# Peptides against a protein of PDB entry 3PUK: the designs that were tried, part 48

Target 1, 227 residues: chain A of PDB entry 3PUK
Amino acid sequence: ERGLKSVVWRKIKTAVFDDCRKEGEWKIMLLDEFTTKLLSSCCKMTDLLEEGITVIENIYKNREPVRQMKALYFISPTPKSVDCFLRDFGSKSEKKYKAAYIYFTDFCPDSLFNKIKASCSKSIRRCKEINISFIPQESQVYTLDVPDAFYYCYSPDPSNASRKEVVMEAMAEQIVTVCATLDENPGVRYKSKPLDNASKLAQLVEKKLEDYYKIDEKGLIKGKTQS

## One batch from the design tools (peptide; aimed at target 1 R126 K128 E129)

Design b2_p20_8_s2 (made by RFdiffusion4, then SolubleMPNN; from b2_p20_8 with T2E E5K E8K R17A E19K)
Fold by OpenDDE base, seed 5:
Structure b2_p20_8_s2 (fold): chain B 227 residues (1-227), chain A 20 residues (1-20)
Amino acid sequence: as target 1 above (227 residues)
Amino acid sequence: SELEKRAKKIKEFNEEAEKE
């Protein structure tokens, strides 16, 4: 029933918690809206405690400094989340925590990454993109977090064409993260519709999959899998 | 590729961070 949830948890455990683990050390974990939903879908607080997380905090809220503890930021690469991070470490006199480990759920735009690097690089011990941008629901079911995706993709208004492309790109990226998490390179299949949205999305997914597997940690291009 | 460029930047960043 929860096969995908287990896979996602295992991925987070290996990519995030094992990556920054230090024996006997507790961390504060900072979450945004997406990662709160993500972790809530695939783990319990007890699981986080076992991974050395003492408390979870919302990155968007004002928080009291805990300067003796390191912080694990598990956040989406959005301007909002990044800005909140920068507020925590942007000023030397106002550092909220001892140091930061940053794990992005997706590729961080260069503009945001450069902003982080310029402002608080000395406070960061690790930065990693883990590419998990979906919410697991059931063993083989997930949801994409793309706001207004349906509206823009199926809008009859031609003025939304540019926004449609942005949405399609975001959807394709999230689908690729599912494939990466499952360690699969699926043959993309779709049913063509008059608007050809499915075809366009499929092409984007295929392209992104190719790019991902060319530069993945294993350096292996996998054959197409059944799904 | 853009992805390769990003990967390189992150790698370089982490290498610098490990020196501190």
Scores: peptide ipSAE 0.302, ipTM 0.856, DockQ to the pose 0.740
OpenDDE base, seeds 1, 2, 3, 4: peptide ipSAE 0.281, 0.291, 0.293, 0.296; ipTM 0.845, 0.851, 0.849, 0.853

Design b2_p20_8_s3 (made by RFdiffusion4, then SolubleMPNN; from b2_p20_8, 6 letters changed)
Fold by OpenDDE base, seed 4:
Structure b2_p20_8_s3 (fold): chain B 227 residues (1-227), chain A 20 residues (1-20)
Amino acid sequence: as target 1 above (227 residues)
Amino acid sequence: SELEERYKKIKEFNEELEKR
């Protein structure tokens, strides 16, 4: 059984669809590149219909206004996605939908968050970070969305050290989202490799897990689980 | 903590949204 996919779907259902559900209301859902892949990996269109989604639109594309319908933005907290959102609601003339529910797949940087608040607050009904920054592939397999991760992590060029650190941080954060999604606080296991990449990443993950499980998304303290 | 700040930020924002 594809356990991870089901867990991810359940998380999305609970964190997103149940959160903004209104009886008898249909929404347009806006997706970006990442969330398109994410949803495609763990659900079908019929599942989305059951959750009150009438159509799915790509946030990056030009779209016709549907001003009578509310929009559910399920997007990554990136400048590109946020900018597209802002264009949808940044002005009265450009307002494409009745209102917006925004669900970010990860922590939204303050810069982007403030930009949203300053420009589109009146159009927003809900804003939430759901912390799913990975794609489930198989029952126990997932992929990370970290560009050039392999290159920088395994680059022998010392000039890439700074970038390597950034990449590792991003990877660690995404791994933590997997754990959060699975509701697990595991002990980190790794195999030592050249350049100590695995060790460094493990340390980062452990640190971030510790921080995350101090306070969960509901403000509750969680204990460690078996690994 | 950073996590606390994140939750606080979002919570406060949503509270503001609900007041409208």
Scores: peptide ipSAE 0.333, ipTM 0.864, DockQ to the pose 0.638
OpenDDE base, seeds 1, 2, 3, 5: peptide ipSAE 0.325, 0.332, 0.321, 0.323; ipTM 0.862, 0.867, 0.858, 0.864

Design b2_p20_8_s4 (made by RFdiffusion4, then SolubleMPNN; from b2_p20_8, 8 letters changed)
Fold by OpenDDE base, seed 2:
Structure b2_p20_8_s4 (fold): chain B 227 residues (1-227), chain A 20 residues (1-20)
Amino acid sequence: as target 1 above (227 residues)
Amino acid sequence: SELEKIAKKIKEFNEEAKKR
């Protein structure tokens, strides 16, 4: 069995690096918190160098302009990461790089996409959703990056119900990316616990899987797999 | 679906980007 890390790396290589590859061209890669963890989990710096990445920069940090180089943004579709990107390209005087390739780790909300389109369309050469929103730990183990998930999911406070729903939605989305990466449409299994969180999450995952495979990468409807 | 709409917009955006 191919380790999950190798599968993830292969997916990133194909979906990101091969997609924007230009012979003899080096790019600066901008990462956010999640993608830093993601790449650290499945590749080495030497691997990135082989893919034409000269340096890695943190999107949240103040960076010196390198206007002659193109930038590869591998980021999560969050307001924070998008805002940082927009600061890099929002005005002609503030453009830090020659152009941008943007690869999102998940579906980009329409609101964020519209904001990008309105502000810096001319600077963007490519925009793509990769749909890898999990961290591979072991061959069959992955983790989700959902801040405060434990707190909100298990909070007895009814005032947290709305936040719990947001967290559950985010978790479901990330689980679907695992299935997509593994090219599976599994039946979801869970253990019932005192809280019906597992059942709720399972339902969300199943619904999102159906939606995802209606318009998968191959343009085909994939049948349900047994896992 | 919402996903289809987003995918379409991104596709259109990329096609426009290729023309630049």
Scores: peptide ipSAE 0.151, ipTM 0.752, DockQ to the pose 0.715
OpenDDE base, seeds 1, 3, 4, 5: peptide ipSAE 0.139, 0.133, 0.146, 0.138; ipTM 0.733, 0.730, 0.744, 0.739

## One batch from the design tools (peptide; aimed at target 1 D110 I130)

Design b2_p21_3 (made by RFdiffusion4)
Pose (drawn by RFdiffusion4):
Structure b2_p21_3 (pose): chain A 227 residues (1-227), chain P 21 residues (1-21)
Amino acid sequence: as target 1 above (227 residues)
Amino acid sequence: EEEEAEEDLEETEERSKKFFE
């Protein structure tokens, strides 16, 4: 099947689970709010055992150290999500697991990355970005994770316009991970209609996905595709 | 394994910098 959640599942399995799967052994997977919704979206937690995950736990709430099991961190590049990881490795009196495998749902800000590049410890065996920043709500419908996006797009023009851009970029980059997951580099068009916001956004997506496929590293897609 | 982890970190860092520039 080619359901949107099937496509995403095929990406998580190959880009995350298989990438650190050691045939004979199992791992503990850690999730933040987003990745929880993402995984609950495209599979049952039963399917995880077959993928090398014996226990899933919330990265937010404190956990008991299992220093003989390796950890699979499947999280978003969020200050909260990352600060929690640094609690397990490095500063201080650490550690909590035998090894760390970090998989970011999206590009990691240099600011956050530096905070973990230091307290690195020999533990962090891997740090990848897989670029999946959306929810496969239905086999043909997707939703983003841009909190309070509607308000910050149609609010007046007061003080909180600086946030509008923050929301506009968040939508753009997040939409780009939808195209990348579908292995599509589509042409961009907007409606040029009410308030003309699709124009500003269409430009951000166009610019960002040009920079994106200048780096992919999957090497499957470059230049505009038939979409 | 340590050298591989360092290479992975460097690659991730380069991709992030190129993207946000």

Design b2_p21_3_s1 (made by RFdiffusion4, then SolubleMPNN; from b2_p21_3, 8 letters changed)
Fold by OpenDDE base, seed 5:
Structure b2_p21_3_s1 (fold): chain B 227 residues (1-227), chain A 21 residues (1-21)
Amino acid sequence: as target 1 above (227 residues)
Amino acid sequence: DLEKAEEDLKKLEERSKKYYE
């Protein structure tokens, strides 16, 4: 059994590095908070060097221009990360890098995408969305990146019901990305007590899995596997 | 949900095509 970490790395290698690799070309890679954690969980700097990455930079920090090098942005589709990208390429005279390859860890909202398109489309050589919105911890363990999930899921306050639902959907979506990454359609199992949150989440996951495999990128329908 | 997913997939494909040189 290949560990989840290796699967995630393989996915990133194929979807990101292989996609933009050019022989003899080095790139600067820009990471945000999430992708820093993600890559740290599944690879080493030596691995990145092998993939043609010379240096890693934090997208949130002020950085010196390296105008002769292309940049690989592996970032989450958030306003914060996108804004940082736009600062790097928003002005023709102030471009920090030669060109940009952008890989989002998840679906980029139209609002953000349009903002990018309007500001610096000419600088972008590649823009792709990949479905990796989780962090592998162990061979079969992953962590979801859903802010305040614990708070809303366990809040007894009825006023948080709507937010709880949003959180549940976000969690379900990320679980589906794990399944997609592993190429599995699991039979979802859960523990119901003490709250019904697990049951609700399971239902959402099952629904989303069904939808995903009906219209997945491969056009394949897979049977359920063991969870 | 299925319709939304289909739309998202279409958007993804369009984005991939538009921003590849």
Scores: peptide ipSAE 0.031, ipTM 0.439, DockQ to the pose 0.078
OpenDDE base, seeds 1, 2, 3, 4: peptide ipSAE 0.018, 0.015, 0.040, 0.011; ipTM 0.430, 0.400, 0.423, 0.433; seed 3 fails the geometry check

Design b2_p21_3_s2 (made by RFdiffusion4, then SolubleMPNN; from b2_p21_3, 8 letters changed)
Fold by OpenDDE base, seed 4:
Formats: sequence, structure tokens, C-alpha cells
Structure b2_p21_3_s2 (fold): chain B 227 residues (1-227), chain A 21 residues (1-21)
Amino acid sequence: as target 1 above (227 residues)
Amino acid sequence: EEEEAKKSLEELEEKSKKYYS
């Protein structure tokens, strides 16, 4: 019943918590909308305490400085979340925490990364991308974090065609991150719908999977798995 | 969805505060 949730938690534990863990050190963890949902779906507060997190804070809110503690930012690589981080460390007077560990849920664009590097490099102890862009719901079910995906995919308005493609690309990318997280190269299955969105999405996923596993750092071509 | 996300954040924050405190 909790297979996917456990996998996601294990990934976060290994990629984030184990990566920045120091014995006896507590951290404040900063979350955004997506990572809040993500953690809520796969762990309890007690689990976070065991990983050395004392307090969870919303990155978007104004927060009181806790200058003696290091902060763990587990956030999406969005301008909004990055801007909030920059407000926390952008100036000496605005520095809210002792130092920062940053873990992005997905690829951080170079523009955002450079912006961070230019203003906050001395405060950052770690910056890593962990490639988790989905919310586990059930043992084999996950939710994609693509705003308005349903609306644009099923919109009868031709003016939304371009946006529909963008949404489908984003969905496909997130599905690939799920596959990467599960270490699977699945055969894509879909049910056809009147607008053939499932077929288009399947094609995008297949293409992206091929690209991902061809470029895999280990140069190992993984065979297709049945899922 | 945004309201649900906000609610989830608030719930996590509240839980966190309870354990911190």
C-alpha cells in the first residue's frame, strides 16, 4: 500500500538528509508548496525529527531570524522559491540563518543558479538537485506537479494548443523523474481518449526516457521493464 | 489546489511547532 511513498522517502532520506547530516546538529527546514505536499505524502514529523529537523518553515512567509541554526532548503527550482531564499541570505543584514543547504527537487536553470551564486555563495554549504517532481499518493500512484494540467489538456479552445504542449512536456518530464527515482525504464501504456492526449503524452515520455537512459552517466543501457 | 497546498503547509508548520515546543 505504501510502496511508492517508501521509495520517495528513501530517496529524500539518502539524497537530502544523509547528505547534510552532522552528528548533534539540528536544522531548520524551509519548504515551498510542492515540497510541503511531497513530504506530507511520504513522512511524518517524527521522521523529520529523526533526521535532525527541529522546525519546518514556509519559505514564502516572513520568518524570524534564527542565526545560530543552519537552514535546509528543500525547494522547487522556481523564481519564487529562489527569490525567497535570496531574501534570507542576499545581504549581511538580512541573513536569517547561519548557513544554507539547498536541495532542489528538479533541475535548476542556470539563470537561477547563477543568481544564487552571485549573491549567496558564501552562505551555501551544499547545493544539489535531487530530481523528485511528483507526489506519491498510493503504492503505485503519484500526482504530477503541473499547474492547470487538466484544464489545458482538455480545453476545447484552440488558443490553448501551445500551452497544452508545454503542459504535456512538463508532465512527461516529471514522469521521467519518477522512472529515474524508481530506477525503471518502463514500457509506456496508455488508454486512448477522445483528444488523444494520452497517446501524445506517451510519445513524449518514451522519447524522454530514451534520452535519459542513453545519456545516463554510467553509459548503461537499461532494458525496458514491465510496469 | 493552491488553497489546499497552503493548508498543507500550515498543518506541517503547526505540527513542527508542537514538536519544537
Scores: peptide ipSAE 0.024, ipTM 0.540, DockQ to the pose 0.019
OpenDDE base, seeds 1, 2, 3, 5: peptide ipSAE 0.020, 0.021, 0.132, 0.021; ipTM 0.485, 0.449, 0.703, 0.547; seed 3 fails the geometry check

Design b2_p21_3_s3 (made by RFdiffusion4, then SolubleMPNN; from b2_p21_3, 9 letters changed)
Fold by OpenDDE base, seed 3:
Structure b2_p21_3_s3 (fold): chain B 227 residues (1-227), chain A 21 residues (1-21)
Amino acid sequence: as target 1 above (227 residues)
Amino acid sequence: EEKKAEESLKKLEERSKAYYE
């Protein structure tokens, strides 16, 4: 079996770099906190150079304009990252780059999408969602990007129940994106002891997997695979 | 290129609606 890191890299290469590649053209790539970790986990700088990336910049930092170059934004669909993009291309601000290619690591909420459309649509050459919301550690191990997951999942305080559900939903969604990346529809396995959190999460994953494959781009339902 | 961008934006919008509604 191929390692998870290589699978993730191939997905990014196909979905992002190949999608916006133009012969002889170099781009500046903008990353946020999550995508920095993601790329660091599955590629080297030399790999990015081969894909036509000349330099990597942090989207959160103030940057000098490079108006002659196009920018590739590989970012999470968060208010913070989107706001930084809007500062680069917003109607009230001088454009930092020639044009933008935007690739979100997950579904972009309508509120954020509408903000982008309203202010920066003319500067955008591509806008696409790719479903990669996990960090590969080894061949079959990954880290979910869900802040404070441990605290809320194991909190005995009933006041955290609502947040716990939100966290579990986020975790389940990310697991589904892993499965999609691997092109698998696995049967869910878990250890339930001592708490029922694993069982609840498993149920959420199973439901979301079913929904995902029913409503995929091709409208194809895949059979369950072993995981 | 502009047409491609418009198509991608439309697709993004449709996908987002399907997920968050």
Scores: peptide ipSAE 0.034, ipTM 0.451, DockQ to the pose 0.665
OpenDDE base, seeds 1, 2, 4, 5: peptide ipSAE 0.025, 0.027, 0.030, 0.024; ipTM 0.380, 0.440, 0.497, 0.407

Design b2_p21_3_s4 (made by RFdiffusion4, then SolubleMPNN; from b2_p21_3, 11 letters changed)
Fold by OpenDDE base, seed 4:
Structure b2_p21_3_s4 (fold): chain B 227 residues (1-227), chain A 21 residues (1-21)
Amino acid sequence: as target 1 above (227 residues)
Amino acid sequence: MEEEAKKSLEKLEKKSKEFYS
């Protein structure tokens, strides 16, 4: 049993592969830096083959067109990844694949979402957001994907305060997605640090958990789980 | 437990946006 890895894989299988599955159809899968790590952490190439992926490609690299095949973009909702996608479908001459399925690992900013929709919606069969913005590790450990988190969280420079808040929010959101993935509404535990970052993060996580889990599907108050 | 987790994730995903063509 691979705990969190198994849970994440099952989520990807359900949210991504099952969603775009067509019998007998093979797809090229485009990954970015994060999703490469993500999939590497929770599946094998054989697993991807079973899901109808013939080959995986790095979205950032120049790639030869395979115009007869549809592409599955499993990517982060970042300008870099989106720009690479748009280059693949932004013009008739640049269209590298037959069509695209796009699955974002996190909430995509409206600006990027609308940009995609406006630019190449006709080439896109599906564009969806899923909530897997973390990398599972063994023993129920996960890694957050928040750039420069350490730097901003521990920066003594007051000018970084705003960025610190943004980073903390992003971290909190990712933690919540982990909890959701594990079907947990945990009590948050932390150790105090000089800058009280842990406390702040805990508060953010608790708030966000309340937003998602305060009311269950039946409208009842969902109790906290111990973790 | 897996089914419950799935439901929880689905609830989260209701806040997500999507489009089809």
Scores: peptide ipSAE 0.166, ipTM 0.587, DockQ to the pose 0.103
OpenDDE base, seeds 1, 2, 3, 5: peptide ipSAE 0.000, 0.131, 0.145, 0.038; ipTM 0.343, 0.583, 0.580, 0.446; seed 2 fails the geometry check

Design b2_p21_4 (made by RFdiffusion4)
Pose (drawn by RFdiffusion4):
Parts: sequence; C-alpha cells; structure tokens
Structure b2_p21_4 (pose): chain A 227 residues (1-227), chain P 21 residues (1-21)
Amino acid sequence: as target 1 above (227 residues)
Amino acid sequence: KYKSKIYPRNEEVLFDKIDLS
C-alpha cells in the first residue's frame, strides 16, 4: 500500500531502525512528545520488537540506567528533548546506557548541537537527521506540529508579530520534510488571495527546499520533480 | 550543513514506558 502512513513507516524503518539494527541484539528507544505521536501514528508498538526495539520509554521522565543496553534516541531537535539526552551522557556523573544513537526528526540547530558536541562521550555512535516533521493523520492527510500557528497568523499587528515569522518558518521547513519524505521536489504556487500569506510562505518553502536538496545526502532527488 | 532555528513546541507526557518483551 501507498498510504501516507505507509510511506512514513517505510522511511522510519530504513532510516532509523535498520540503520542501527544489529541482528542479534535489541535496544531501548526513547521518544519525546512528537516522536510518540509520530510512531503511534504509523504503527502499533508491537511492530517495534521486530525492528530491534525491546523497550520504549519517555525521554522526559527520569529513567533507570541500563548500562548494558544501547539507546536509540528518536527525538526532535527541541531544547527540552535534547537537554534530557545530555542528562544521560556527559555532564554529569553519567552515564545511563552503553551507547547512544541519535535520530533527529528535523535539522538540528547549531546551538543545540554544540551542547551535545561537547559532552559527546565515546557513547554517541551516531547522530542523523531524517527529516520527518509531520503526522500521517490519514493515508492522504497530514498535519504539522506548529503550536498556536493559527493565532500567530491572523492576530492583529501588535508586539507578537516577531513570533509570526517564527511560526511561518516553522511551517515552511516542516512542510519541506513532507515533500522530502515523499521524495518530491515540487514547484511552488500560492493562491494570491485573502491577506496574501500563502505568497510569503510559498517563497519560504521554495527557498528552503532549494537549500534542502543541495544537501539531502539520500541522493534520490535533485531538481524539480513531476509534482 | 543546513542551518536551522529553534522553533517552539509543546511539552506533554503521553506515556511512561512500554515493555514489549
């Protein structure tokens, strides 16, 4: 099947689980709020055992160290989600697991990355960005994770216009991961209609996905595709 | 490397631990 959640599942399995799968052994997976919703969206937790995951645990709440099991961190590039990882490795009195495998749902800010590039420890065996920043709500419908996006798009023009841009970029980059997961580099068009916001956004997506496929590293897609 | 910014996100606890074995 080619359901939207089937496509995403195929990406998580190959880009995450298989990428650190060691045939004979199992791992503990750690999730933040987003990755929880993402995984619950495109599979049952049963399917995870077959993929080398014996236990899944919330990265937020404190957990008991299992220094003989390797950890699979499947999290977003969020200050909260990352600060929690740094609690397990490096500063201080660490560690919690035998090894660390980090998979970011999206591009990691240099600011956050530096905070883990230091307290790195030989543990962090891998750190990848897989670019999946959406929810496959239905086989043909997707939703983003841009909190309070509606308000900060139609609010007046007061003080909280600086956050409108923050929301506008968050939507743009997050939409780009939708195209990248579908292995599409589509042309961009907007409606040029009420308030003309789709124009500002259409430009951000166009610019960002040009920069994106200048780096992909999957090498499957470059230049505009038939979409 | 592509450069990105920190975007705000919600923080909620959805579960504690799931053991599959």

Design b2_p21_4_s1 (made by RFdiffusion4, then SolubleMPNN; from b2_p21_4, 6 letters changed)
Fold by OpenDDE base, seed 5:
Structure b2_p21_4_s1 (fold): chain B 227 residues (1-227), chain A 21 residues (1-21)
Amino acid sequence: as target 1 above (227 residues)
Amino acid sequence: MYKSKVYPRRVEILFDKIDLT
């Protein structure tokens, strides 16, 4: 399959499941709100079973310990998700699981990473960042999961200006992860009217694409893709 | 059409206990 969903699934399979796979071993997988949507969009439960996942749990919920099994945390790098993880391993009480593999859907800020490291580093077998922060809908369609994006982008209230910038940055980052997932460096086009939101977002995306891709040792560059 | 670039190094952090398998 060549569709976006298939590409995303293959990336997750390679970056997450193949990375922590052990023959004959089953794991519990912990998901947050975003990764639940993400996996639901690109795979079936049978696919996860084939990858050695026996049970899927919601990281936000209180869960019974399964101390003989390792846990795979596929979560967004947010304070909420990280705090829930820390409750599983960071308390003075016994850990809920045997060990943890952590895979973040995006860049994890140093503040959150250091918090994890300081509290439960001995419980973590692996921690990686993968760059998938979008939801594939169709072969050529995706959506962004940015809370209140519509409100802040289109609110006439000037007090929301700073929040609007934060939201636009988040959206731009997610768009770049789409490009990275597709191995593309597209030219960005936008409609300038009636608002300048599209222009601002386009500029952010262009800048972040430039930052993401770098010239190799031979001086080769990834030119703009015609798409 | 495009020419390939080098992607940023994948961030991989290993803690006190490393699982290589």
Scores: peptide ipSAE 0.031, ipTM 0.392, DockQ to the pose 0.036
OpenDDE base, seeds 1, 2, 3, 4: peptide ipSAE 0.019, 0.023, 0.006, 0.012; ipTM 0.427, 0.442, 0.338, 0.330; seeds 1, 2, 3 fail the geometry check

Design b2_p21_4_s2 (made by RFdiffusion4, then SolubleMPNN; from b2_p21_4, 6 letters changed)
Fold by OpenDDE base, seed 5:
Structure b2_p21_4_s2 (fold): chain B 227 residues (1-227), chain A 21 residues (1-21)
Amino acid sequence: as target 1 above (227 residues)
Amino acid sequence: MYKSKVYPRKVEILFDKIDLT
C-alpha cells in the first residue's frame, strides 16, 4: 500500500506536470498558500526540477517579469489567487510571463472563471481543475485547510450556526477531493456523540460524493467501495 | 484529469472554445 503522499504526488505529476510538459522547456511555477503547503508535503525541490520547474514563486508576492518563460499556476480557485493571476496577465503589454498554464486545486466558480475569461484568455494555454484540496500528512492521515474550522464546529454560540454550515461545506468538499484522489467512493462512517458535527459532516460528504460520482460524459458510475 | 463536482471539465472546454474564436 503506497502512502498518501506518494499518491498525491503521482496525481499532481500526471494532472499538472505531464499535461504541460514540453521537451527542453523550463517553466516558472506560481503557488499560493495552500499549494505551497500541498507540494511541501508530498515532494522536494529536486522533484520539481525534474518536472521542468526552474523557479517557484509566491503568487501573492511582487515578482519581476520573466517574459521569455511560460508560467505554471498551481493555485486554489479563490478570489485572492485569481486576482493575483489577473495582475500578471491583465494587460498584453504588461504580462509578466510568456504564457500561462493554470491548474486549480478544486472546482473553479463560474464567477472567477468568467473573470479570467474576460481578461486574459489569450494568454492561457491550459486551464484545468484537479481535485486535490487536502494536505497529506501520513500514509493514512491528511489535513484540511479550512480557516477557523475548529472554532465554528465547536463554538457553543448560536450566532455561529450559519458560519458553521459554511465551514462544514468547505470541509466536505475537501474530503471529497481525498476520495477522488484515491479513486474511492467510500461508505462514510461517523460517531454521533457527543456532538452531531460528525453526523452533519458525514451527510454533506455523502451528498457531495454522490454528486461527484454521478454519471459523467462517458456514462461511468463508480459504486461504493468497501469501507 | 479530475472531473468537476458540478460541471465536469467546464473550465478546460470553455477555454478551448475561446482560443478558437
Scores: peptide ipSAE 0.020, ipTM 0.406, DockQ to the pose 0.037
OpenDDE base, seeds 1, 2, 3, 4: peptide ipSAE 0.018, 0.016, 0.019, 0.006; ipTM 0.389, 0.336, 0.324, 0.335; seed 1 fails the geometry check

Design b2_p21_4_s3 (made by RFdiffusion4, then SolubleMPNN; from b2_p21_4, 7 letters changed)
Fold by OpenDDE base, seed 3:
Structure b2_p21_4_s3 (fold): chain B 227 residues (1-227), chain A 21 residues (1-21)
Amino acid sequence: as target 1 above (227 residues)
Amino acid sequence: MYKSKVYPRSVEILFDEIDLT
């Protein structure tokens, strides 16, 4: 009950399913690659049925319209996922679903947000960012969805230095979402050898945690925890 | 309307009022 998987599920249930719940209403849920993995790691299909989801569809695949049903999009804020959503609702005559609820796993860039607003605002009932960008594996273990992280972190080519920084930033952001999900502000520990990658990542995480808790929703500063 | 923070716990984004007619 206190495992990371259960915490993640509870957060999704509260932030997504409870938010758009309507008595007696069934929804179609659209997932992308990341959210498919995320939900698979922390819930079962029976859990989703209990939350009013009748069918799960892949947002990237061609799908038949179900115009009488509302759609729940639980997706990453990426151009690919957003473009697929826009195709579903971009035309008044060709809307695939009755309306949309959108929940992003992370901060949606202004460029993508504005694109959605300009095209499909009238079809959207909810749009929220819930800040879960990691996959829980065990009670205390998670994985980060950062493409090519291994390659850039361990590349001997100095030309990859800039990309390495980008990857480390992305990893740090995802780690902060873990902390936010757990409602903790931990001290960061790392192994310093053989490379300084862990030290660099730790510094990024510490900085981002400070920023996160300085400007939280309540304007409170949370002290360091022992997690 | 939306709130912008570095790492909000949650952000609710409100679009223009939907046409319910």
Scores: peptide ipSAE 0.027, ipTM 0.441, DockQ to the pose 0.043
OpenDDE base, seeds 1, 2, 4, 5: peptide ipSAE 0.021, 0.022, 0.023, 0.025; ipTM 0.441, 0.464, 0.420, 0.433; seeds 2, 4 fail the geometry check

Design b2_p21_4_s4 (made by RFdiffusion4, then SolubleMPNN; from b2_p21_4, 6 letters changed)
Fold by OpenDDE base, seed 3:
Parts: C-alpha cells; sequence; structure tokens
Structure b2_p21_4_s4 (fold): chain B 227 residues (1-227), chain A 21 residues (1-21)
C-alpha cells in the first residue's frame, strides 16, 4: 500500500480518472508508448475497467472512429502524441470520438499547447498536466524514460557535452516528479566516483526541488525530508 | 487559461472557459 507503484496509481486515479468520471459513462483511453509502460507498471486492465475504461487504444496506430464515445487521452506532451491527437479531432466531419479529455504526464510546452488550442479547443472537455514522468519498478525503485541517456552521460566525445547537459536536465526533471508524487523534499545523496555525473545531476535535482517547493500550488515552502 | 509554474503538482488548462460548459 505504501509502495511507489501504489502511490503512482493513486495519483493517476485522483488526477485523471476521478477528474473525468461520469456515472454510467464508458470511455476509450488513448495511450502512447510512455503511458502504456506507466500504466502497465502500476495497474491491471481490471483496474481500468473499474474506472470506466472500456477499450485501450494506441494513439500512434490507425483506429476506427467511435463517435458516440468520449476519449480519454493520457499521453506525453510530445509533438508525436499531440499530432496524433490533432488528427483525431482536426476535422469537424471526421472526428474519431465525441469529445476529448487530455491528461499530460508533464508540462506541455507553449508551442504544443497553442497548437491544440488553435485547432481542437471545442472538442476538449478537460486538459490537465499531472506531472508523472517516471516508471515505478519496485516499492523504492523507478526508471527514467530518457532516450540515449547512457550514451550521452558516458560518451568520451567532448562534442556531446551539450547533449549531456540536456539529458541530465531531463533526468533531473523526472526525478523531481517522483518527489512531487511522493510529496517529499529529500536531501540528495550520490556516489562521487569515478565520474562527476552524479554530482552534476544531484545539483540539478536540488535546484529544481527548491524551485518546485518555493512556488507550489499552496504557496508553501516545504522543508527537507529524510527520505 | 493555464497556470505557469516550474513544476506544479497539477495544472488545469482551460480553453476559453470550455470546462464551464
Amino acid sequence: as target 1 above (227 residues)
Amino acid sequence: MYKSKVYPRSVEILFDKIDLT
């Protein structure tokens, strides 16, 4: 009950399913690659059925329209996922579903947000960001979905330095979402040898945690926890 | 309408108050 998987599921249940719940209503849920992995790690199909999901579809695949049903998009804020959503609702005559509920796993860039607003605003019933950008593996273990992270972090090529920083920023952001999900502001510990990668990442995480808790939704500053 | 924060716990985005209808 206190494992990371259960915490993640409870957050998704509260932030997504409870938010769009309507008595007696079934929805089609659209997932991308990341959210497929995420849900697979923390729930079962039976859990989704209990939350009013009748069918799960891959947003990247061609799908038949079900115009009488509303769609729940639980997706990453990426150009690919957003473009697929836009194709589903871009034409008035060819809308695949009755309406859309959109829940992003992280902050949606203004460029993508504006693109959605300009094209499909009338079809959207909800649009929210829930800030879960990690995969829980065990009670105290998670993985980060950062492409090529290993390559850039350990590349001996100095030309990859800028990309390494980008990757570390992305990892730090995802770690902060873990802390936010757990409602914790931990002290960050790391192994300093043999490379300084861990130190750099730790500094990024600490800075982002400070920023997060300085400007939280309640305007409160949460002290450091011992987690 | 949407709130802009570095890492909000949740952000509700409204398109021209569409959620009110």
Scores: peptide ipSAE 0.023, ipTM 0.437, DockQ to the pose 0.043
OpenDDE base, seeds 1, 2, 4, 5: peptide ipSAE 0.017, 0.025, 0.019, 0.022; ipTM 0.436, 0.464, 0.412, 0.432; seeds 2, 4 fail the geometry check

